# Ledger of designs, part 79: peptides against a protein of PDB entry 9GMZ

Target 1, 343 residues: chain A of PDB entry 9GMZ
Amino acid sequence: TGFPLELLTRPATERLAYFENYTVAHPRLKEVYEILMRTIAEPAGASFIFVYGASGVGKTTLRLRVEQKLTELALPKLESDRARVPVVGIEAIAPESRYFNWKEYYTRALITLEEPLIDHKFDYGVRGISRDNFGKINVESKVVAPALRRALENALIHRHPDVFFVDEAQHFGKVASGYKLQDQLDCLKSLANMTGILHCLLGTYELLTFRNLSGQLSRRSVDIHFRRYCADSPEDVQAFKSVLLTFQQHLPLAETPNLVDHWEYFYERTLGCIGTLKDWLKRVLSDALDREATTITLKDLQKRALSVAQCQKMFKEIQEGERQLSETEADVQNLRSALGLGA

## One batch from the design tools (peptide; aimed at target 1 A239)

Design b2_p29_5_s2 (made by RFdiffusion4, then SolubleMPNN; from b2_p29_5, 12 letters changed; failed a check: too like the target's own chain)
Amino acid sequence: MESLREKLEAERRLREEVQNLRSALEDAL

Design b2_p29_5_s3 (made by RFdiffusion4, then SolubleMPNN; from b2_p29_5, 13 letters changed; failed a check: too like the target's own chain)
Amino acid sequence: MEALREKLEAERRLREEVRNLRSALEAQR

Design b2_p29_5_s4 (made by RFdiffusion4, then SolubleMPNN; from b2_p29_5, 14 letters changed; failed a check: too like the target's own chain)
Amino acid sequence: MKKLLEKLRKERELREEVRNLRSALEAKR

Design b2_p29_6 (made by RFdiffusion4)
Pose (drawn by RFdiffusion4):
Structure b2_p29_6 (pose): chain A 343 residues (1-343), chain P 29 residues (1-29)
Amino acid sequence: as target 1 above (343 residues)
Amino acid sequence: SEEDLRHELEKAETALEREREFEEKMREA
């Protein structure tokens, strides 16, 4: 398989758009996607889905693909329920203040729930907020956060989304003190418990500070680790080389450049993160299409790669995250012994 | 508590089982 040969006649813009729209279902992403879909289809009391992963591993692409896939299920379901949004997804806003702005989060979450059939919802639940009949949800600056949250709860319990996505969830950790970390997540727990809607949180390894704050949160959450490819295990190396081969075969050029020969350098500057690899390859392809190059040289790859210091910071954070998420038989045995079960 | 310890145990076992099944699939591939 490979890129369509017709693209050679088309201008560079069509090649670049093709490569941007191209995706690879590498094994780690496939497994994480399967686990996430299975867990969303049946939460069974869980009120959180944590998706831990390094920067550029593909969390956002996973969110978009699962959103698109779940939207497919909604069309047959719509014949039964006219007013139902299948999936709601938003991004956590990094606050300018010392603490996360819950009022702005509620405002954006309610805004994202705008639908053309707004007549079905009628009143949101609290005065001071309504659509301006122009397709935009208007909220009043005098409306307090408890009332806005109550309106969001009512809207969510009326619409009943399958899953609620909060992309970049590490921004929840912006707090004014060292003790507010548990409360920051307890508020979202209470919101999810009352609304009966699973809140799937995606973020980098900085989200691991939100892992096990309390036993209640420990039970109300499901951990999904979007692990990068490691050079230690040969199977992961084989998979990383294989992804490079797929990219080599699928980037539009006159002749396919050799990328497997330089797999070590790619891993050196990408640490196995597939998104980081694709961004680099797309940047190199854009640079090459400017000069209408027939192949990719190593010099082109080196010109638009990542700095050593940046990759050192990436690896340090990745090592810390993998160390914190590691599970061993020793931990299982320790828990068995402390539980008093034995063996 | 006893219930927390039982939960942490089931969680750790599930995480290790998933990783083992994934490595097996990778070996077969």

Design b2_p29_6_s1 (made by RFdiffusion4, then SolubleMPNN; from b2_p29_6, 17 letters changed)
Fold by OpenDDE base, seed 3:
Structure b2_p29_6_s1 (fold): chain B 343 residues (1-343), chain A 29 residues (1-29)
Amino acid sequence: as target 1 above (343 residues)
Amino acid sequence: SAEDLAAQLARKEAALAREAAFRARLAAA
């Protein structure tokens, strides 16, 4: 089924909003979604889930779909337990300084966890943390990072989310020294252990460097690789073409644009990353709607495409990440072989 | 015009039907 045809009579803003909110259920997204949902339901003593993959592969879309599903599943219980929050999701911010700002992280986590509409008030036991007249958390500048950590630990225990998501988690790795990176891992590990809350870190392949620094974290972590579609795989090419067909059907335009016939150009400028593809099509759709155009042309696509130089840079970063994972898989096989376990 | 919109909608419905048939063939392959 395509978009509701009634959208063609609606304002450009509604047409754009429809496409923005539309999610293509592509094979890699479904696979990672199912693995992630099973792992959240049955963590088997894991304290961390690492979800890594290329920038623009769709990690944020995955997070939002899991958050939506966990919220839906929790609704019957939330009627009786008004203190519970089913899921918490934050985005890690790149530090402006060479040091990760833990005070800011804890503040954002608290603000996100303590939604204004939550009926059950929580006392943080920390002076300078309050709710405003709108129910938003206010943190005074005098509150120090250790106090904010304790407040977050208590809030996580009290609200008991099924998972705590941290998107763009590679930003934890952006510190001046490897020693400080280990300290950050130990801080996150301690937070997960003290609260009993499962943490899911989503990020680029830079997250692998962060993961590999803690052999102790590796024993309590589940790894999920969110792969892009590869042009050397016939199955991946077919899946990518199917995504293009689905987007073609869901662009709220009077004339259906032919995206599928241009699949190679779409692949060249997205590297098989569906998030990058969606963002590109969103920009092009916005331009088309502003011009009251009936369709999207190749010229419209070219105007909003990433440059070849940008794609080349992104591709090098992807190849390095994929290489590191392939080496790790080989190391596991070598270890198994050395242990006398069959490959 | 209302007639132009009706013609656009009819063309869109026909296009969606063709695409649905194509998707069904891709899923069967």
Scores: peptide ipSAE 0.021, ipTM 0.475, DockQ to the pose 0.040
OpenDDE base, seeds 1, 2, 4, 5: peptide ipSAE 0.000, 0.000, 0.006, 0.000; ipTM 0.250, 0.265, 0.267, 0.236; seed 4 fails the geometry check

Design b2_p29_6_s2 (made by RFdiffusion4, then SolubleMPNN; from b2_p29_6, 13 letters changed)
Fold by OpenDDE base, seed 1:
Structure b2_p29_6_s2 (fold): chain B 343 residues (1-343), chain A 29 residues (1-29)
Amino acid sequence: as target 1 above (343 residues)
Amino acid sequence: SREDLLHQLQVAEEKLAREREFRERLRRE
């Protein structure tokens, strides 16, 4: 089924919002979603989940769908436990400085955890943390990072979310030295241990550095690889074409564009990343709606496509991440063979 | 240390095994 035809009579803003809110249930997203949901339900003593994959593969979409589902599943329990928050999700910000800003991280986490609509107000016992007239948390500039950490630890214990999501978590790794990266990992480990809250870090292949630096984190972590679609796999090509077919049916335009006939061009400029594809189509749809166009043309697509140079850079980053994973798999296989454990 | 590397490999293997088991369960459902 395509978009509701009534949207053609609606304002451009409503038509764009429909497409923005539409999610294609593609095979890789479904697979990773099911693995992540099962791991959150039964962590088996894990303190961390790492979800890694290419930029634009759809990690944010995955997070939002899991957050929605966990909220829906928790609703019956939230009626009896008004202090509980089922899930908390934040996006890590790239530091402007060479140092990750923990004060900002704790502040953002605390603000996100303490939704204005929560009936059960918690006193953090920290001077300089207050609520405004709208129930929003305000943190004064004088509050130091250790005090914010204690406030967040107490809030996480009291609210007891099933998982704490950190999107774009590769930004923890942007510290100028390996020593500083270890300190960041120890800090995260300590927060997870003190609160008993499962942490899920979503990010690029740079998250593999976190996995490799701490053997102790590795023992208490689950890994989920969110793969892109590969052009060398006939099954992946068919899945990618099916996604294009679904998107063309859900573009709220008078004439359905033929995206599938241009699948190779879409693959070239998205590298098999569905998030990149959706963002591209969103930009093109916005331009078409602004012009009151009846359809999308190849020229409209070309105007909003990533450049060949951008795609080449992104592809090199993907290949390096995929190579590191393949080498790790080979090392495991070699170790098994050397131990006399059959392949 | 060599022990740390062996432990990292063991953990990586357990993770890969869990990922494979989940994929196999998903194919059977």
Scores: peptide ipSAE 0.000, ipTM 0.250, DockQ to the pose 0.290
OpenDDE base, seeds 2, 3, 4, 5: peptide ipSAE 0.005, 0.008, 0.000, 0.000; ipTM 0.264, 0.318, 0.253, 0.242; seeds 2, 3, 4 fail the geometry check

Design b2_p29_6_s3 (made by RFdiffusion4, then SolubleMPNN; from b2_p29_6, 13 letters changed)
Fold by OpenDDE base, seed 1:
Structure b2_p29_6_s3 (fold): chain B 343 residues (1-343), chain A 29 residues (1-29)
Amino acid sequence: as target 1 above (343 residues)
Amino acid sequence: SMEDLAAQLARAEAALARRRAFEARLREA
């Protein structure tokens, strides 16, 4: 089943919005979704979940689907507990300065947690935090980071989400020294411990550096590797082709483009990352709709493809991350062997 | 939903299999 044919008579904006909102199911997304949902339901004393993988693998899509599902599952309970928020998700911003901006982080987290539609007004116990006439949180510039942290801790305790998501969490690691990275990790650990709220950090393979810095976090963390599709695996190639076929059927164009026949070119320019693929197709679809085109051509694809240089850079970053994981697995196996626990 | 994702994947796999079978028949003709 493809897109609703009625979309062909609708404005370009609605046709584009359909494709933007469409999520393709694929084996890696399903697997990671199931593991993440299970871990959130049964954290077994974990305070952190790390979800790491290549840029453009689909981590944001995963987060949004989990947020949607947790909200759906909580609806019956939210009728009786109007103070509860089932899930909160924030994206970490790349700092303009060499230092992570904790004030901005706490402000954004608080704003996201305290949406205007929450009936129960919460007293944050902090001067300079108020709600405007529309119920939106306003934080005065004079409010310092420690006060914002206390407000966020109180809000998290009161709203008691099942999980706090931080997307693009590798931006916590963008500090000039390893010492500052440890301090940031200790701050996050303290926030999780003080609130009792499970934190899920989603990011690139740079998150592995966070995991390795704190032996105490490793004992209280669950790791989830969101893998890309690999061209050396026949099963992965088949899954990637199935994704292309699904996108082909869901592009709201009068003539169905043949994406599957170009699967090698799509793989070359996405490195097996489905998010990168979707973003590429969105750009190409937007161009086609602007021209009132009936289909997408190879020339249209080439115009919006990532350059070979961009792909080479992304591939090096992926290879380094995959190498670090493979070395860690080997080290664990060597340790087990040395301890006499067997292979 | 997760069920919707599973159903979408199964439909995509079945569609790919049908397409491959069609392409194979076209090469033999």
Scores: peptide ipSAE 0.039, ipTM 0.568, DockQ to the pose 0.025
OpenDDE base, seeds 2, 3, 4, 5: peptide ipSAE 0.017, 0.018, 0.014, 0.013; ipTM 0.533, 0.356, 0.375, 0.374; seeds 2, 4 fail the geometry check

Design b2_p29_6_s4 (made by RFdiffusion4, then SolubleMPNN; from b2_p29_6, 8 letters changed)
Fold by OpenDDE base, seed 1:
Structure b2_p29_6_s4 (fold): chain B 343 residues (1-343), chain A 29 residues (1-29)
Amino acid sequence: as target 1 above (343 residues)
Amino acid sequence: SEEELRHQLEVAEAKLEREREFEERLKEA
């Protein structure tokens, strides 16, 4: 089924919003979604879930869809427990300084956890945290990071979400020294242990460096690899073409553009990352709607494509991440051999 | 306003419908 044909008579803003809100169900997204949902339902003593993959693979889309599903599943219970929040999701901010800003992290966490729709007033036990008349949290500048942490711990215990999501979690790894990175891991571990809340960290392959620093986190974590589509796999190429066909059918234009015939060019400029593909098509659609165009041309695609230099940089980052995973598999074989377990 | 509440409800309903459609697509894939 394509887009609703009625959209062709609607404003450009509504047509663009339709495409922005449309999510293609593709094999890698389905696989990771099912694994993540099962792991959240049955964490088996895990305190952390790590979801790692290329930039633009679709991790934010995965998070949003899981948040939606967890909210839907919690609705019957929320009628009886008005204090409960089913899920909390935050994006980690890249630090402007050499160090991660924990004060900003805790503040954003509290603001997100205490959305205005929560009628149940909670005392954070911290001076300088208040709710306005609209139910929004206000944190005074004088409130220090340890006090914000205590407020967040109390709020997480009281609201008891099924999972706490942190998107762009590789930003925790942006520290000047490996020692400070361990302190950050210990801080997150302590927060998870004190609250009893499962944490899901989504990030790029840089998250692997963060993950590997703590052998204790390794015992209490589940790893989920969100893979891109690879051009060397006929099955992956077919899946990527099927995604292009689906996007082609869901672009709200008078004439359906032929995206599938240009699949190699789309692959070259997205590296098999569906999020990168969607963002590209969104930019091109916006330009087409602004011109009142009936379709999208190859020239329109070329104007909004990532440069070859950008793709080369992204590809190097992907290759480094995929190499680190392959080295880990070899290390497992070496460990098994050293333990006297057959390879 | 009642109009803002209605608009928020329509946006929420449209979001829920897109979520259901996504789940159906996940079952078919």
Scores: peptide ipSAE 0.066, ipTM 0.598, DockQ to the pose 0.017
OpenDDE base, seeds 2, 3, 4, 5: peptide ipSAE 0.023, 0.017, 0.028, 0.026; ipTM 0.397, 0.373, 0.537, 0.529; seed 5 fails the geometry check

Design b2_p29_7 (made by RFdiffusion4)
Pose (drawn by RFdiffusion4):
Structure b2_p29_7 (pose): chain A 343 residues (1-343), chain P 29 residues (1-29)
Amino acid sequence: as target 1 above (343 residues)
Amino acid sequence: PTVSTEPITPEEIEGDEQKYEEIRERNEE
């Protein structure tokens, strides 16, 4: 398989768009996607889905692909319920203040729930907020956060989304003190419990500070680790080389450049993160299409790679996250012994 | 290609670090 040969006659813009729209279902992403879909289809009391992963591993692409896939299920379901949004997804806003702005979060979450059939919802529940009949949801600056949250709860319970996505969830950790970390997540827990809607939180390894704050949160959450490819296990190396081969065969050029020969350098500057690899390859392809190059040289790859210091910071954070998420037989034995079960 | 579905371990992290240093040294040469 490979890129369509017809693209050679087309201008560079068509090649670049093709490569941008190209995706690879590498094993780690496939497994994480399967686990996430299975867990969304049946939460069974869980009120959180944590998706831990390094920067550029593909959390956002996973969110987008699962949003698209779930939207397909909604079309047959719509014949039964005319007012139902299948999936709602938003991004956590990094606050300018010391603490996360819950009022702005509620405002944006309610705004994202705009639908053309707004007549079906009627009143949101609290005065001071309504659509301006121009397709935009208007909220009043005098409306307090408890009333806005109550309106969001009512809107969510009425629309009943399958899953609620909060991309970049590490921004929830912006707090004004050292004790507000548990409350920051307890608020979202209460919102999810009352609305009966699973809140799937995606973020980098900084989200691990939100892992196990309390036993209640520990039970109300499901951990999904979007591991990167490690060079320690040969199987992961084989998979990383294989992803490079698929990219080598699928980037539009006159002749396919050799990328497997330089797999070590790619791993050096990508640490196995597939998104980081594709961003680099797309940047190199854009640079090459400017000069109409027939192949990719190592010099082109080196010109638009990542700095050593940046990769050192990436690896330090990744090591810390993998160390915190590691699970061994020793931990299972320790828990067995402490539980008094034995063996 | 296939990959392991087992959880990550500290030993694997240390191993990855060693392999990363080896790759860096090889590329410098």

Design b2_p29_7_s1 (made by RFdiffusion4, then SolubleMPNN; from b2_p29_7, 15 letters changed)
Fold by OpenDDE base, seed 1:
Structure b2_p29_7_s1 (fold): chain B 343 residues (1-343), chain A 29 residues (1-29)
Amino acid sequence: as target 1 above (343 residues)
Amino acid sequence: SKISTKPITLEQVEGEEKVREEIRKKLAE
């Protein structure tokens, strides 16, 4: 099955939107999705879930699909409890300064949690937080971070989401000193403990630093590694080729491009990251639609490909993350052996 | 008919797994 053929007669904007909204259910995404859904349903006393993997592996896609599913599953309960929000998801912003902006984080979280579509207005007990005539939350500049935190804690308790998602969570770790990173972890831990809400942090391999700094978080955390596809695994290569085949069938073009024959070039420029692949194909599709082209060519792909230098940089970052995980696994085995627990 | 601009869910794509498996068989030949 491919794209609906009726799309070929539709405007370029609708054709592009179809591809943007299309999600390939590839093996790694399915596996991580199932683990994450199970962990959210049965957290077993966990306060944190860490989802880490390469940039462009598809973490944002995973989050959005889980948010959608949790919303669908909660619909019957939301009819009886109109105050409840099933899930809340935000993206952490890279700080412009050397320090993470907690005021901005709390403001964004509060705005996202208190969307205008929620019938029940909650009073946060904080002066300078108001709703406009459209129900949108406005936070006055005079409101300080501790007051915003209290407002967010009260909102999270009242709305009681099944999970609080923070995408690009490695930005919490972009602090000039290890001491400040510990303060960030203690702040997040306190928020989770005060609200009783499960937090899921999605990010790059830089999230591994959070595991090392807080032995207490490690006891109350679940870890999910979202792996890329590796060219040294025949199974991973077949999965990657299958993804290319699916994408070529779902590109709304008059002539189906042969992406699979170029799988090595796609792998070279995506490092086995399906999010990077989708974003690349989206850019190429947009260019093709703007030209009213019947198909995409290798030259069209080359125009929008990441440079070799960009791929080399990304690959070094991936290798360092994968190495740190392998060392941690070895350290666990060494610890078990030293404790007289069989390997 | 308004083409649904709704994101295709993982469940909708899982229905296409049979087609992908048939194509995997063709690529393995």
Scores: peptide ipSAE 0.006, ipTM 0.350, DockQ to the pose 0.028
OpenDDE base, seeds 2, 3, 4, 5: peptide ipSAE 0.000, 0.006, 0.014, 0.000; ipTM 0.290, 0.356, 0.393, 0.237; seeds 4, 5 fail the geometry check

Design b2_p29_7_s2 (made by RFdiffusion4, then SolubleMPNN; from b2_p29_7, 12 letters changed)
Fold by OpenDDE base, seed 5:
Structure b2_p29_7_s2 (fold): chain B 343 residues (1-343), chain A 29 residues (1-29)
Amino acid sequence: as target 1 above (343 residues)
Amino acid sequence: PTISRKPITLEQIDGDEKVLEEIRKKLEE
């Protein structure tokens, strides 16, 4: 089934919003979703889940899907436990300075955790944290990061989410020194340990650096690789073509564009990353709707494609991440062979 | 890349999965 045909008579804003809200259930997304949901349900003493993959692979889509599912599963229990929040998800902000802003992080986490719709108001016991007339948390500028941390710890304990999501978590790693990165990891570890709340960090392959820096985190972490589709795999190519065909059917245009015939060009400019593909198609759709066009053309695609230089940069970052993972897999195989366990 | 932060429905996801499976079958023919 394609898009609702009634959208063709709707404003461009509604047509665009439909496509923005549309999510393709592609094989890699499903696989990672199932692993992540299982790991959240049975963390087996893990304090952290690391979800890493290429920029634009679909990590934010994965997070939102899991948040929705966890919320749905919690609904029957939320009637009896009005204090509980099933899931918390935030996006880490790229620091404007060389230093991660913990005050901002804690503030955003508190604001997200204490959504106005929560009937049971919690007193944080911290001066300068209040609720406005709309129930929104207000944090005064005078409140220091350690006080915000204590407030967040208390809130997380009280609300007891199944998981705390941090999207774009590679931004924790943008600290100029390895020592400062370790301090950031120790801070996160301490927060997870003090609250007993499972943390899921989603990010780029830069998250692999966290594995190397903290041998203690590695022992209490689960790793999930969100892979892109690879052109050297016939199965991955078929899956990628299937995604193109699905998007083709869900573009709210009068004439269905032929995306599948251009699959190589789509692959070249997305590197098999479905989020990058969706964002590209969204830009092209927006342009088409602005022109009241009946379809999209190759020329429309070319106007909004990532440059070859951008793709080359992204590809180098992917190759480095994939290389690091392949080396780790080879090390495991070598260890197994050395132990006499066979390949 | 501006990833949509809007919630989706679970029914939509399940629908898309079925479509992808049907497409795979057609591409194998």
Scores: peptide ipSAE 0.017, ipTM 0.495, DockQ to the pose 0.030
OpenDDE base, seeds 1, 2, 3, 4: peptide ipSAE 0.008, 0.009, 0.014, 0.014; ipTM 0.342, 0.360, 0.356, 0.450; seeds 2, 3 fail the geometry check

Design b2_p29_7_s3 (made by RFdiffusion4, then SolubleMPNN; from b2_p29_7, 13 letters changed)
Fold by OpenDDE base, seed 2:
Structure b2_p29_7_s3 (fold): chain B 343 residues (1-343), chain A 29 residues (1-29)
Amino acid sequence: as target 1 above (343 residues)
Amino acid sequence: PTISTKPITLEQVEGEEKKLAEIREKLAK
């Protein structure tokens, strides 16, 4: 089933909003979603989940869908436990300095945990943390990072989310030295251990650096690789074409554009990343709606495509990440062979 | 947010394209 045909009579804003809110259930998203949901339900002593993949692969979409599902599953219990928050999600910010801003991180986490809709007021026991008249948390500038950490620990224990999501988590790794990177990981590990809350870090392949630095974290972490579609795989090409087919049916235009016939061009400019594809189509749809166009043309696509230079840069970053994973697999095989374990 | 739970099959596409063509013919009149 395509878009509701009634949308063709609706304002451009509603037509665009429909497409923005539409999510294609593509095979890789479904697979990672199922693994992530299972791991959250049964962490088996894991304190961390790492979800890594290319920029624009759809990690944010994955997070939002999991957050939605966890919220839906928790609703019956939330009626009896008004203090509980089913899930918490934040985005890590790139540090302006060589140091990660933990104060900002803790502040954002606290603000997210204490959305105004939570009836149960929690006392953080920290001076300089207050609620406004709307129930929003205000953190005074004088509050130091250790106090904010204690407040967050207490809030996480009290609210007891099923998982704490950190999107763009590669930003924890944007510190000048490997020692500082380890300190950041130890800080996160300590937070997870002290609260008993499962942490899910979503990010680019730069998260693999975290995996390699701590052999001890590897025992308490679950790794989920959110792969792009690869043009060298017939199955992946078919899945990518199916996504294009789905999108062309869900573009609220009078004439269905033939996206599938241009699959190679879409692949060239998205590198098999469905998030990148959706964002591209969203821009093109917006332009088409502004012109009251009946369809999308190749020229419309070309106008909003990523440049070849942007794609080449993104592809190099992907190749480096995929290489690191392949080397890790080879190292495991070499280790097994060296141990006399069959390949 | 509308989540597609099933990938659209080519057969479903052809069926919807026919319906869309019929609607277009009605709107062009």
Scores: peptide ipSAE 0.028, ipTM 0.466, DockQ to the pose 0.024
OpenDDE base, seeds 1, 3, 4, 5: peptide ipSAE 0.010, 0.014, 0.000, 0.019; ipTM 0.322, 0.401, 0.323, 0.477; seeds 3, 5 fail the geometry check

